Peptides against a protein of PDB entry 4XPM. Designs and how they scored, part 122

Target 1, 160 residues: chain A of PDB entry 4XPM
Amino acid sequence: VMLHSKNVKGFLENTLKPYDLHSVDFKTSSLQSSMIITATNGGILSYATSNNDVPKNSINEINSVNNLKMMSLLIKDKWSEDENDTEEQHSNSCYPVEIDSFKTKIYTYEMEDLHTCVAQIPNSDLLLLFIAEGSFPYGLLVIKIERAMRELTDLFGYKL
Target 2, 67 residues: chain B of PDB entry 4XPM
Amino acid sequence: DIKGTIAFDTHGNVIESTGVGSQRIEDIGDLSKVTLDAEGFAQVQGDSLLVHLYKRNDITLAVYTSA

## One batch from the design tools (peptide; made by RFdiffusion4, then SolubleMPNN)

Design b2_p20_5_s4 (from b2_p20_5, 9 letters changed)
Fold by OpenDDE base, seed 2:
Structure b2_p20_5_s4 (fold): chain B 160 residues (1-160), chain C 67 residues (1-67), chain A 20 residues (1-20)
Amino acid sequence: as target 1 above (160 residues)
Amino acid sequence: as target 2 above (67 residues)
Amino acid sequence: SELDKLLKEMLEAIKEKFNL
């Protein structure tokens, strides 16, 4: 399996789009960030952010990237702990899901004022991570990441 | 007429909320315990509001109307 | 979206069931 950076980047950028549930007149904000990180050390392999108005190589960009690195590491650590904690896996913050006969789990984590969810891409060393504003409901965030993972079948089983 | 909605999953987490439903998120705890009929429907009388429930595909939609 | 479609169907089902 080959990981193409541009393809993944484009995918992640697309996941940033808000959910617009016209039928019930409900609409979310865009995701703040969407990332694929390593399950081993929380390293960011690819990411997309909704705030693209930050000048490149600016201090603000550096800070934002550093913040993403920090969050990814923290979330990876929490995920790792939960994956080794049966009780946490049975909490309402953990969603066991099955995609094409592959089992994985979606975890929701509150990070300061942000709503996040993370899921291991089935049988892989990769995690998909969504970061949203606090107004983004967790149930919808879980649905969003589950649907997104269904588009990442090429990464199923990917090992570093 | 409809005053608002709440949709929630089997974990009790919100999928969406609108109108008065946005102010009644705490209702999910009780709504999740309501026994649905064979078709997946139920009605629950609240404080001046009537809640109409329907569950499908592990999603419960609650529609709030005036009592 | 698929979710929107589902919610639409569910909403209509409720409307029909309870004459809303």
Scores: peptide ipSAE 0.801, ipTM 0.953, DockQ to the pose 0.903
Fold by OpenDDE base, seed 5:
Structure b2_p20_5_s4 (fold): chain B 160 residues (1-160), chain C 67 residues (1-67), chain A 20 residues (1-20)
Amino acid sequence: as target 1 above (160 residues)
Amino acid sequence: as target 2 above (67 residues)
Amino acid sequence: SELDKLLKEMLEAIKEKFNL
C-alpha cells in the first residue's frame, strides 16, 4: 500500500465540513484542523485547516504550521501513554470501536480551549486527528472521526 | 412547547444541545441513570422543566418542555 | 446525514409518545 498525499489531502479537507443537524436545529463550526500523523513520532504526513485567510510563506502561516506540529506531538505522546495504561483505556475519554473486524480506540483530549480526538487507523502506524473549537461536542466529534475512519480502509494495516 | 434538547452517548458526552438544553448539560449525569421502559422511553421532572427521554442505538435524546 | 436522520426519527418518536 502506498500513501497518496494528494488523495489524502482532499479527504482531510472534506472532513473539515461542519455538521448540520437541522432536524434538531443544531449546527457546528468547521473543524479547525484534520491530520494524519505517525504513531511513532507524531510527524504530520498530511493535514488540512479551515483557516485559509493567511498568506502563504508569511510569518503567520509558519506560526500556524508550527502550532499544528506541536499539538500533534503532544497528542501522540498522550495517546502513547494511554495505550500503555489500562485505567485510561477504561475512562469515558476512550471509545473502543470495531471497523470491519478490526479493533481500534478513539480518545478525546482537551487542548487548552480546543476539543480534539484521535484514533489509530486499524492495524496501522498512522493516527487520524481532529481539532475543533470548544463548542464542538465531544460525543459528536467521536461520531465524526469514526465515520471518517471507515472511509480510510486503504490505509488499514499500513506500516511505515 | 419544546424549550430545548440534549443528545448524549453512553459515555455521557454531548452529541448536540439546543435551547435550554445547552444550559443544562449537568443534567446528563442524572438522566443517564433513569430507567427506561421496554420501548426505550421515560419522562422525568427536571427543576421547572419536564424532560422526555428516548434511547436508540446507544444515543439518548432528551426533550425539554414546560409541560 | 445518517445521524440527522436518526435524530429526526427519535424526535418524532418522542413527539408521538408524549403528544408534544
Scores: peptide ipSAE 0.801, ipTM 0.953, DockQ to the pose 0.835
Fold by OpenDDE base, seed 4:
Structure b2_p20_5_s4 (fold): chain B 160 residues (1-160), chain C 67 residues (1-67), chain A 20 residues (1-20)
Amino acid sequence: as target 1 above (160 residues)
Amino acid sequence: as target 2 above (67 residues)
Amino acid sequence: SELDKLLKEMLEAIKEKFNL
């Protein structure tokens, strides 16, 4: 399996779109960021951000990317710890899910004032990571990342 | 008249909240313990509001109306 | 979305059940 970075980038950009539950008159903000990172080292393979007002190659953009790198490392470390912690896997912050006969887990993590959600792409060395504002409810964030994961079947079993 | 809604999952985490429901997220703890009928419905009284519950596909929707 | 459709159906079910 080959990772096509351009296609993945476009996919991640699309995940930034808000959830519109107009039937109950509820709508979220856009995701702050969406990333695919390595489960081994927390390195960012691809990312998208909703803040496109920052000029490219500017100092502000560099700082923003560095912040994403920091968050990805922190979340990866926490995820790694939880994957080896039975108690954490039974908390309300862990969602065991099955997609096309593949098992994975979705974790929610509070990062300062942000709501984050991370899931290992089934049988792969990759993690999908969503970062949202605090107003984005965790239950919906979990649903969002699960539905997104179902569109990444080409990455199932991907090894670095 | 509907005053608000809360939808939550089996972990007690919010999926959506609107109207008065947005101010009553703490109700989820009690609502999750309510015994539903054979069709998945229940009605409970909370303060000055009436809560109408329905669960399907591991999602519970609570609709708040006046008591 | 699929979720919106589900919530719509659930809301209508509640309205019908409790005559809202």
Scores: peptide ipSAE 0.801, ipTM 0.953, DockQ to the pose 0.899
Fold by OpenDDE base, seed 3:
Structure b2_p20_5_s4 (fold): chain B 160 residues (1-160), chain C 67 residues (1-67), chain A 20 residues (1-20)
Amino acid sequence: as target 1 above (160 residues)
Amino acid sequence: as target 2 above (67 residues)
Amino acid sequence: SELDKLLKEMLEAIKEKFNL
C-alpha cells in the first residue's frame, strides 16, 4: 500500500521534532528540514520545514523553497557520486545499514554550516533527507534517520 | 560529581555531549582506541579529569569526573 | 525514546561500576 502524499507530509513533519535525551540532559533543536526526493533528479516529492513563521507565498518563502531545491540537488549529486565510489562508501561518512533484510546506506554531508544526512529508501528510487543545524551531532542524526526509515516500509521498493 | 558526558558511535561521530564533554570532543579519537574490559568498561585519565567509559550496542558513553 | 532509555541504562551502569 502506497502512502498518500498527505500521509507522507505528516510523517516528515513528525521527523522535525527534536531529540530529547533527558537522561543525560541533552536536547537538540528541531530539524530544519525533512524531505523525500527522487534519487534520479533530486526532485522534491514531499518536504517539511520547521520555520513556519514565513508568510505564505512571500518572497522569503519562495527563496526558502528554492534553497531547499538547490540543497536537494546538491546532496543528490554527492550521493550519486558516492554510490559510485567504493572509497567514499568506506569513509566515516557512510553508514551501511540493514532494515528488515533490506540493505541501504546513510551518508552524512556538511552543507555550509548545516549538518545533513541522506539515505536511499531500500530498493527504491527515493531518498530521505534530513537537514539540521550544525549543533545537531552527526551520530545522532544518523540514528534519527535510520529510525525514521524503519517507518517507511510502504515505500520500500518504490520505483518511479 | 559528573562534570559532563560524551556519547559517540563506532565512526567516532558524536551522539550527544554535555558539560565538559562538549569541550572535549577531540578526546573521541583517543577514547575510541581504549581497550575495554570484559564487561565493556574502562577508566582513562584525561587531562585533569577522569573519564569513565562504557560501550554497548556500538555506542560508547564517556562520563567525565574530577580526578 | 529507545535511545534515551539505552543511554539511561548505560549511565546507571557507569555510576554503579565506578561508584559515582
Scores: peptide ipSAE 0.801, ipTM 0.953, DockQ to the pose 0.861

Design b2_p20_6_s1 (from b2_p20_6, 8 letters changed)
Fold by OpenDDE base, seed 5:
Order: structure tokens, then C-alpha cells, then sequence
Structure b2_p20_6_s1 (fold): chain B 160 residues (1-160), chain C 67 residues (1-67), chain A 20 residues (1-20)
């Protein structure tokens, strides 16, 4: 099944859902945002956000979107640098993973008071990016993005 | 009585934390070095709390109890 | 008394299932 823009948007919206771990009485907030961006320029191809309290086409919405664009660009740049740095790839902020015989890496980055996680969709020119509050633990965020990546097989090998 | 929990991965990053565990994230460094038995269990006495460890599938769960 | 191995393993299983 081919993932169209509408399908991707809906998928990203679903990734916003929080964890509720009843076994230990631990719960997270929803992700602030979930995005698919280009690995080349950091351009946003699709995104979802939990901030639905902002009126459409308002100045606040424009500022919010601009902020997402800025963050995506910064994270893409950091990702690109780390992909060319063997030391960074061996740090505790880098998780090598294999999905259906495809190898990729998950990186965690702290952006101000936010926790972010980014991963290249296997063999593609695309990155999946999660942005969460600082209370969202990195270990759980990594698990979340890996599981999400496994559902994006239609985008494996996608080239711009 | 369970006073708190910490779950963490092989990178030392937190998966979840509750109760007193949320205030003892710094314990992960030492807990990750504890030798586990053949079944993946261990106990560590720390301060006034006993820490119960169980590791499986590269995830370690630490449970803090008073005894 | 101290948490038993069985209780700890059961708690782990529940947590694991909620995450994955």
C-alpha cells in the first residue's frame, strides 16, 4: 500500500498519543510534534502537533510553524554532522537498529528544555522526528520512534 | 512495600521512573554494573532502601522497597 | 517482606507488554 500525504499525516497524528503504563503508574504527556523531514534540507514534508488550541491562520500558528521549521533544520544539521562522526555514533545518544534487514540509527537530542529523537527511514532520504516535553524519558522516546519506524515500510528506500 | 521504580535501557537512559526512583536517576550508573544471577535477578542495599533488579531483553527494572 | 522474584518478573512482564 502506497502512503499518500493524507495517510502519512494520519499516521503522524497517531504517534502523538502518550504512554500510560498502569503497571507502575507512570504516564507521559503527548508528543508536542511528529514530523517527516528531508535529510537533505530539513524541509518538512508532513507534520502533526498536539497544540490545537491555536486558531487557524493566526499569528500564533504562523510562529508555531516557523518554530517547527527552525527546529527541524537544526536537528537535521546535527544529524548530518553525527552521521560523519564515528565518536558520536558510539555515544549513548545513538542507537543502531535493524528493521527487516535494513540498518539505521536513532539519535536523541536535547533542544532547550525539550527532548527530541530523530531517525533516518531505512535507505531513504527521509527522517522521522519526534519532539516531546523534557519530562518524556529518552529511553521510552527511542522505543516509541523505533516502533513507529517499523510501520513506515512503504517509505523504505524512498529517494527524492 | 514498593517505594518507587526505575526502568532503563542498555545506554543508561530512563524508560520510566516513579516514586523515589524519580529522585534516584543517578543510581543507574551503579545499578547497570551489578552482576545478575543466571535468571537475571539481583538485590542491592542502598541507603535505607533495598533495590530489586531484573533484566531481560536489554531492559533493566529496578524496584525500590523498604525491606 | 522483600519483593519475590516471581512478583518482580510479573511486574516486568506487565510493564513490557504495555510498552511493546
Amino acid sequence: as target 1 above (160 residues)
Amino acid sequence: as target 2 above (67 residues)
Amino acid sequence: SALSKEELAELFDKLYEEIF
Scores: peptide ipSAE 0.795, ipTM 0.953, DockQ to the pose 0.848
Fold by OpenDDE base, seed 1:
Structure b2_p20_6_s1 (fold): chain B 160 residues (1-160), chain C 67 residues (1-67), chain A 20 residues (1-20)
Amino acid sequence: as target 1 above (160 residues)
Amino acid sequence: as target 2 above (67 residues)
Amino acid sequence: SALSKEELAELFDKLYEEIF
């Protein structure tokens, strides 16, 4: 099974879904955005947003996309810096993980009032990026993105 | 009765928080240092609440009760 | 006590299953 553009878009849309932890009566908001971007340039290859009530091709949509582009670039830059910083890789904001024998790292970044989480898809030139409200706890966000990456095996090793 | 909960990971980051736990996120620092028994349990008496701890799979669950 | 080990473990299991 090949992961095509439509499949990626649908996948990202599914990642937007919130957590409902009924055992403790805890619920999150939906992710604001979910994106796959290039690790080299921060370019958006695919994205999904919970704010889908904006008319297509409208000025508001364009502005929203532009905002995503800016955020993706900023996060990519921060990620790149941290990948070259040993101290940052040992901070509480970095989670080394292994998926199917591939090592990667999950980073959490505060972007103004937003909670973000980014991870390099194993052995690829791609990053998976989640953007959530500040009420979305980082520990849960990390779990979410790790589980999501486990479903992106078709992108493992993807090179631009 | 459960007054609240906090679940947190090994980095001290919150996984979930409810009730009084949402107001006691700062407790994670101390709770993460508590020595657990062989089964992964501990109890810590706080100011007015008893904290029940259970850790498994790198996740710690803290449950706040009145006693 | 107000919360037994069994009850706590059970709560953890439920929470864990909801997350994973």
Scores: peptide ipSAE 0.796, ipTM 0.954, DockQ to the pose 0.800
Fold by OpenDDE base, seed 3:
Structure b2_p20_6_s1 (fold): chain B 160 residues (1-160), chain C 67 residues (1-67), chain A 20 residues (1-20)
Amino acid sequence: as target 1 above (160 residues)
Amino acid sequence: as target 2 above (67 residues)
Amino acid sequence: SALSKEELAELFDKLYEEIF
């Protein structure tokens, strides 16, 4: 079964939900944004945001979307560079992972005061991208995106 | 009696932190080097707190107590 | 000590289940 655009959007919206770890009384904020973008040029195929209701077509909404586009492009560029850099792939900001026998990498990037995490959907031309507040710990963010990717098997091997 | 916690991964990145643990993120460097027993446990005396360590599935949980 | 191995392991289990 192929993922339709609406299904992908709903999936990304669900990834925004915060962690509430009652065992240790630790809570995160919601993700600021969750996106699927192209690995080729950073184009946004689908996205979800936790931003409080901004009037549609307002200047603030337009600026927010434009900022998201900018961040996605910047992160894609950094990801592309790191994928061609052996040293970066061995840094603490790179997590090699295997999902259902498919290998991929999760990268963490600091973007101003935001914590971001990006990973190539296995064998695809797509990237999954999470953007969170700086208070969202990287270790937990990595776990979150890995778990999310495991639910995107329909996109494994997707080529543009 | 728990004063705080830190959970961290094999890269030294925080998974969660609470209480005094949130103020001791710099301890991860040293805690990651502690030799654990066969069951994955260790205790380390901090500056004023006792740190209880448990590691499983590449996740280390550090619990800070007064004793 | 104040926190037994069993208690620590139980706390870990709860935390782990909440994350995964």
Scores: peptide ipSAE 0.795, ipTM 0.954, DockQ to the pose 0.798
Fold by OpenDDE base, seed 4:
Structure b2_p20_6_s1 (fold): chain B 160 residues (1-160), chain C 67 residues (1-67), chain A 20 residues (1-20)
Amino acid sequence: as target 1 above (160 residues)
Amino acid sequence: as target 2 above (67 residues)
Amino acid sequence: SALSKEELAELFDKLYEEIF
């Protein structure tokens, strides 16, 4: 399996799009960020953000990227801890799911005022991570990441 | 007329909320315990609102109406 | 009633299709 950075970047950018549920007149904001990170070190392999209104190479851009790195590391650490905690795996913040023949878990984490959701790409060393505003409901965020992960079959089993 | 909605999953987490439903997220705890009929429906009379419940595919939709 | 079972189920179907 070959990882194509351009394709992955485009995929992550697409995940940023909001929900618009016309049936009940409910709309979400765009995701703040969408990332693929390593489960081992929390390193960012690819990311997309809806906040691109920052001049390139500016201090603000650097700070924003550093913030993403910090968040990814923190979430990775939480995820790693929970993967070794039976009680946490049975909380309402953990969703065991099965995609094809693979089992994985989706975790929701409150990060300051943000709603985050993370899941291990099945049988891989990679995590998919969504960061949204606090107004983005967790139940819908979980559905979003599950649906997105189902489209990442090329990354299933990816080892670093 | 529909005054609001709440959709929630089996974990009690919100999928969507609108109108008065957005102000009644705490109702999920009680609504999740309501016994549904064979078709997945139920009605719960609240204060001044009637809650219509329908559950399918592990998703519960609550619709708030005035009657 | 103000909302029939059919109407409720229809609303659910629409919502479900928009999500998935």
Scores: peptide ipSAE 0.795, ipTM 0.954, DockQ to the pose 0.800

Design b2_p20_6_s2 (from b2_p20_6, 12 letters changed)
Fold by OpenDDE base, seed 4:
Structure b2_p20_6_s2 (fold): chain B 160 residues (1-160), chain C 67 residues (1-67), chain A 20 residues (1-20)
Amino acid sequence: as target 1 above (160 residues)
Amino acid sequence: as target 2 above (67 residues)
Amino acid sequence: SALSREELAALFEKLLKEIL
């Protein structure tokens, strides 16, 4: 099975869904945004956002996309720095993980009032990026992105 | 009766919090240092609440009860 | 105690099932 652009978009849209835990009285908001970006330049290859109330081709839509581009670039830059920083890789904001024998790292970054989480898709030039409200716990966000990456095996090893 | 919960990972980051647990996130620092028994259980008395701890698979669940 | 080990473990398992 190959992940086509349409399938990737649908996948990202699905990741927006909130957690609703019934074991305990806990639920999250939907993710604000979910993106696949390039590790090289932070370019957005695909994205989904919970705020779809903006008319198509409107100035507001353009502004929202530009905001995503900016966030993507900023997070990519921070990620790049951390990948070359031993101390940052040993901080509590870095989660080394292994998926199907492939190693990667999950980073959490606070951006203004938002909670973000980014991870390199194993052996690829791609990053998966989640942006959530500040009320979304980092520990749960990390779990969410790890589980999501396990469904992106078709992108493992993807090179630009 | 359960008064609240906190679940947290080995990095001390919250996975979920409910009830009184949501107001006691700062407890994670101390709870993470509690010595668990061979089966992963512990109890810690704090204020008027008893904290029941269970850890498995790098996740700790803290449940707050009155006794 | 107000919460038995079995109850705590059961709650943990339910939580894990929901988040993983």
Scores: peptide ipSAE 0.781, ipTM 0.954, DockQ to the pose 0.785; fails the geometry check
Fold by OpenDDE base, seed 3:
Structure b2_p20_6_s2 (fold): chain B 160 residues (1-160), chain C 67 residues (1-67), chain A 20 residues (1-20)
Amino acid sequence: as target 1 above (160 residues)
Amino acid sequence: as target 2 above (67 residues)
Amino acid sequence: SALSREELAALFEKLLKEIL
């Protein structure tokens, strides 16, 4: 099944859902944002946000989108630097993973008071990016993004 | 009687924390160094709490109890 | 009283199922 733009948007919206661990009575907040961005320029191809109270096409929405663009670019730049730094790839902030024999890396980045996680969709020019509140633990965020990427097999190998 | 929990990965990053565990995230450094038995279990005496450890599949669960 | 190994392992399994 081909993943179209509308399907991608819906997928990203679903990733916003929080964890609710009944076994230990632990729950997270929703992700603030979930995005597919280009690895080349950090451009946003699709995104979802948990704040749905902002009026459409309002100045506040524009500002929020601009903020996402800024964060995307910053994360992309940091990711690019780390991809060219073998030492950073062996740090605690990098999780090498393999999905269906495809190798990729998950990086965690602190952005002000936010917790972010980014991973290259295997063999593609695309990055999956999660932005969460600081209360969202990194270990769980990594697990979340890994599971999400397993649902994006249609984008594996996608080149711009 | 469970007083709290911490789950963490091999990078020392938290997966979840509850109760007193949420106040003892700094324990991960020491807990990660604890030698587990052949079945993946260990017990560590804290200040006033006993920590029960179980590790499998690169995930460690620490459960804090009074005894 | 004390948490048994079986109870600890069971809790772990429940947690694992929720996060994966």
Scores: peptide ipSAE 0.781, ipTM 0.954, DockQ to the pose 0.807; fails the geometry check
Fold by OpenDDE base, seed 1:
Structure b2_p20_6_s2 (fold): chain B 160 residues (1-160), chain C 67 residues (1-67), chain A 20 residues (1-20)
Amino acid sequence: as target 1 above (160 residues)
Amino acid sequence: as target 2 above (67 residues)
Amino acid sequence: SALSREELAALFEKLLKEIL
């Protein structure tokens, strides 16, 4: 089944859901944001945010979108730098992963007080980006984005 | 008798922490160096707690107990 | 002891199921 715009939006919205672990007494907050952005310029193709109480077309929404645009650009830039830095790729903030024979990397970045995680959708010009509160542990965030990315096979190999 | 837990990955990043484990994130450095047996288990005696380790699928679970 | 290998493994499996 082909992923269309609505499907992607809904997918990203679903990724916002927190972990609520019952095996141990542990739960997370919802993700603040989940985005698919371009690896080339950090442009946002689709996004979802928690706290949807902001009216559409309001100044607050515009500011929120602008903030996301800034974050996406900054993270894309950092990602681009790291992709050209062997040392960064061997740091504890870089996770090489393989999904159905496709190799990619997951990076974790501290953005002010936020925990972020970004991964290139395999062989594509797209990045999947999660933004969470600082209380969201990185190890779990990495697991979350890896699992999410496995559901985006239709975007594998997507070139702009 | 579980006093807390820490789960962490091979990069030393936390997956989850509960109870006393939440206050002992710094233990990951030492726990990650513990030699596990063939089945992936180990025990480490702490100050007042016993740490039970189990690792599989690149995830280590540390469970803190009194004994 | 306070926590057997079986109990530890069981807890791990439960956790694994929830996070993966």
Scores: peptide ipSAE 0.782, ipTM 0.954, DockQ to the pose 0.764; fails the geometry check
Fold by OpenDDE base, seed 5:
Structure b2_p20_6_s2 (fold): chain B 160 residues (1-160), chain C 67 residues (1-67), chain A 20 residues (1-20)
Amino acid sequence: as target 1 above (160 residues)
Amino acid sequence: as target 2 above (67 residues)
Amino acid sequence: SALSREELAALFEKLLKEIL
């Protein structure tokens, strides 16, 4: 079973929501972006952004989309290199996880002043990518993306 | 009387921080090395603050108090 | 005055429920 593109878009939009931890009075900003990209070329299959106030087809929107394309490509490249580097896989920036008997890895990457997190959807050609402000703590970002992947079982094993 | 908190994972990355904890992120390095008892608890006396530690499910919560 | 183990554990449980 494959998720429809509209369903995936809606899912990604929901992942943008911030944490509001009442137990300790801690809250985050919304994610800046949430994307599903190809592991092969870093192409964006679906994405959501928190700032939707930019007019459609404006120069600012084009620049924003282009920035996302650049970010996705850069992160895919770093991910690809790390997947072929045993030392990087044992760094504190790599989280081995298991979801429903499928093994995958979550990587954290700092891009300029942004905090990013990327993970291969288990046994698939797809990557899930979160981009957040620098104030979003990495440990919480990792938890967020792991929980999100657990809801994407329909994409497990998806091959291009 | 809680003055702040830090929650962190086994990689030393912050999950959340509040109050004085937000200014004590550098404490994670030392706090991660503290030996916990069989129930997952420990206390560490700092400069002017007492740190209460509890770890379970690979998450450590540090709570800062004055006493 | 000092935070009890029970209070600390309870706070931890509340936090877990919010982040997981």
Scores: peptide ipSAE 0.781, ipTM 0.954, DockQ to the pose 0.817; fails the geometry check

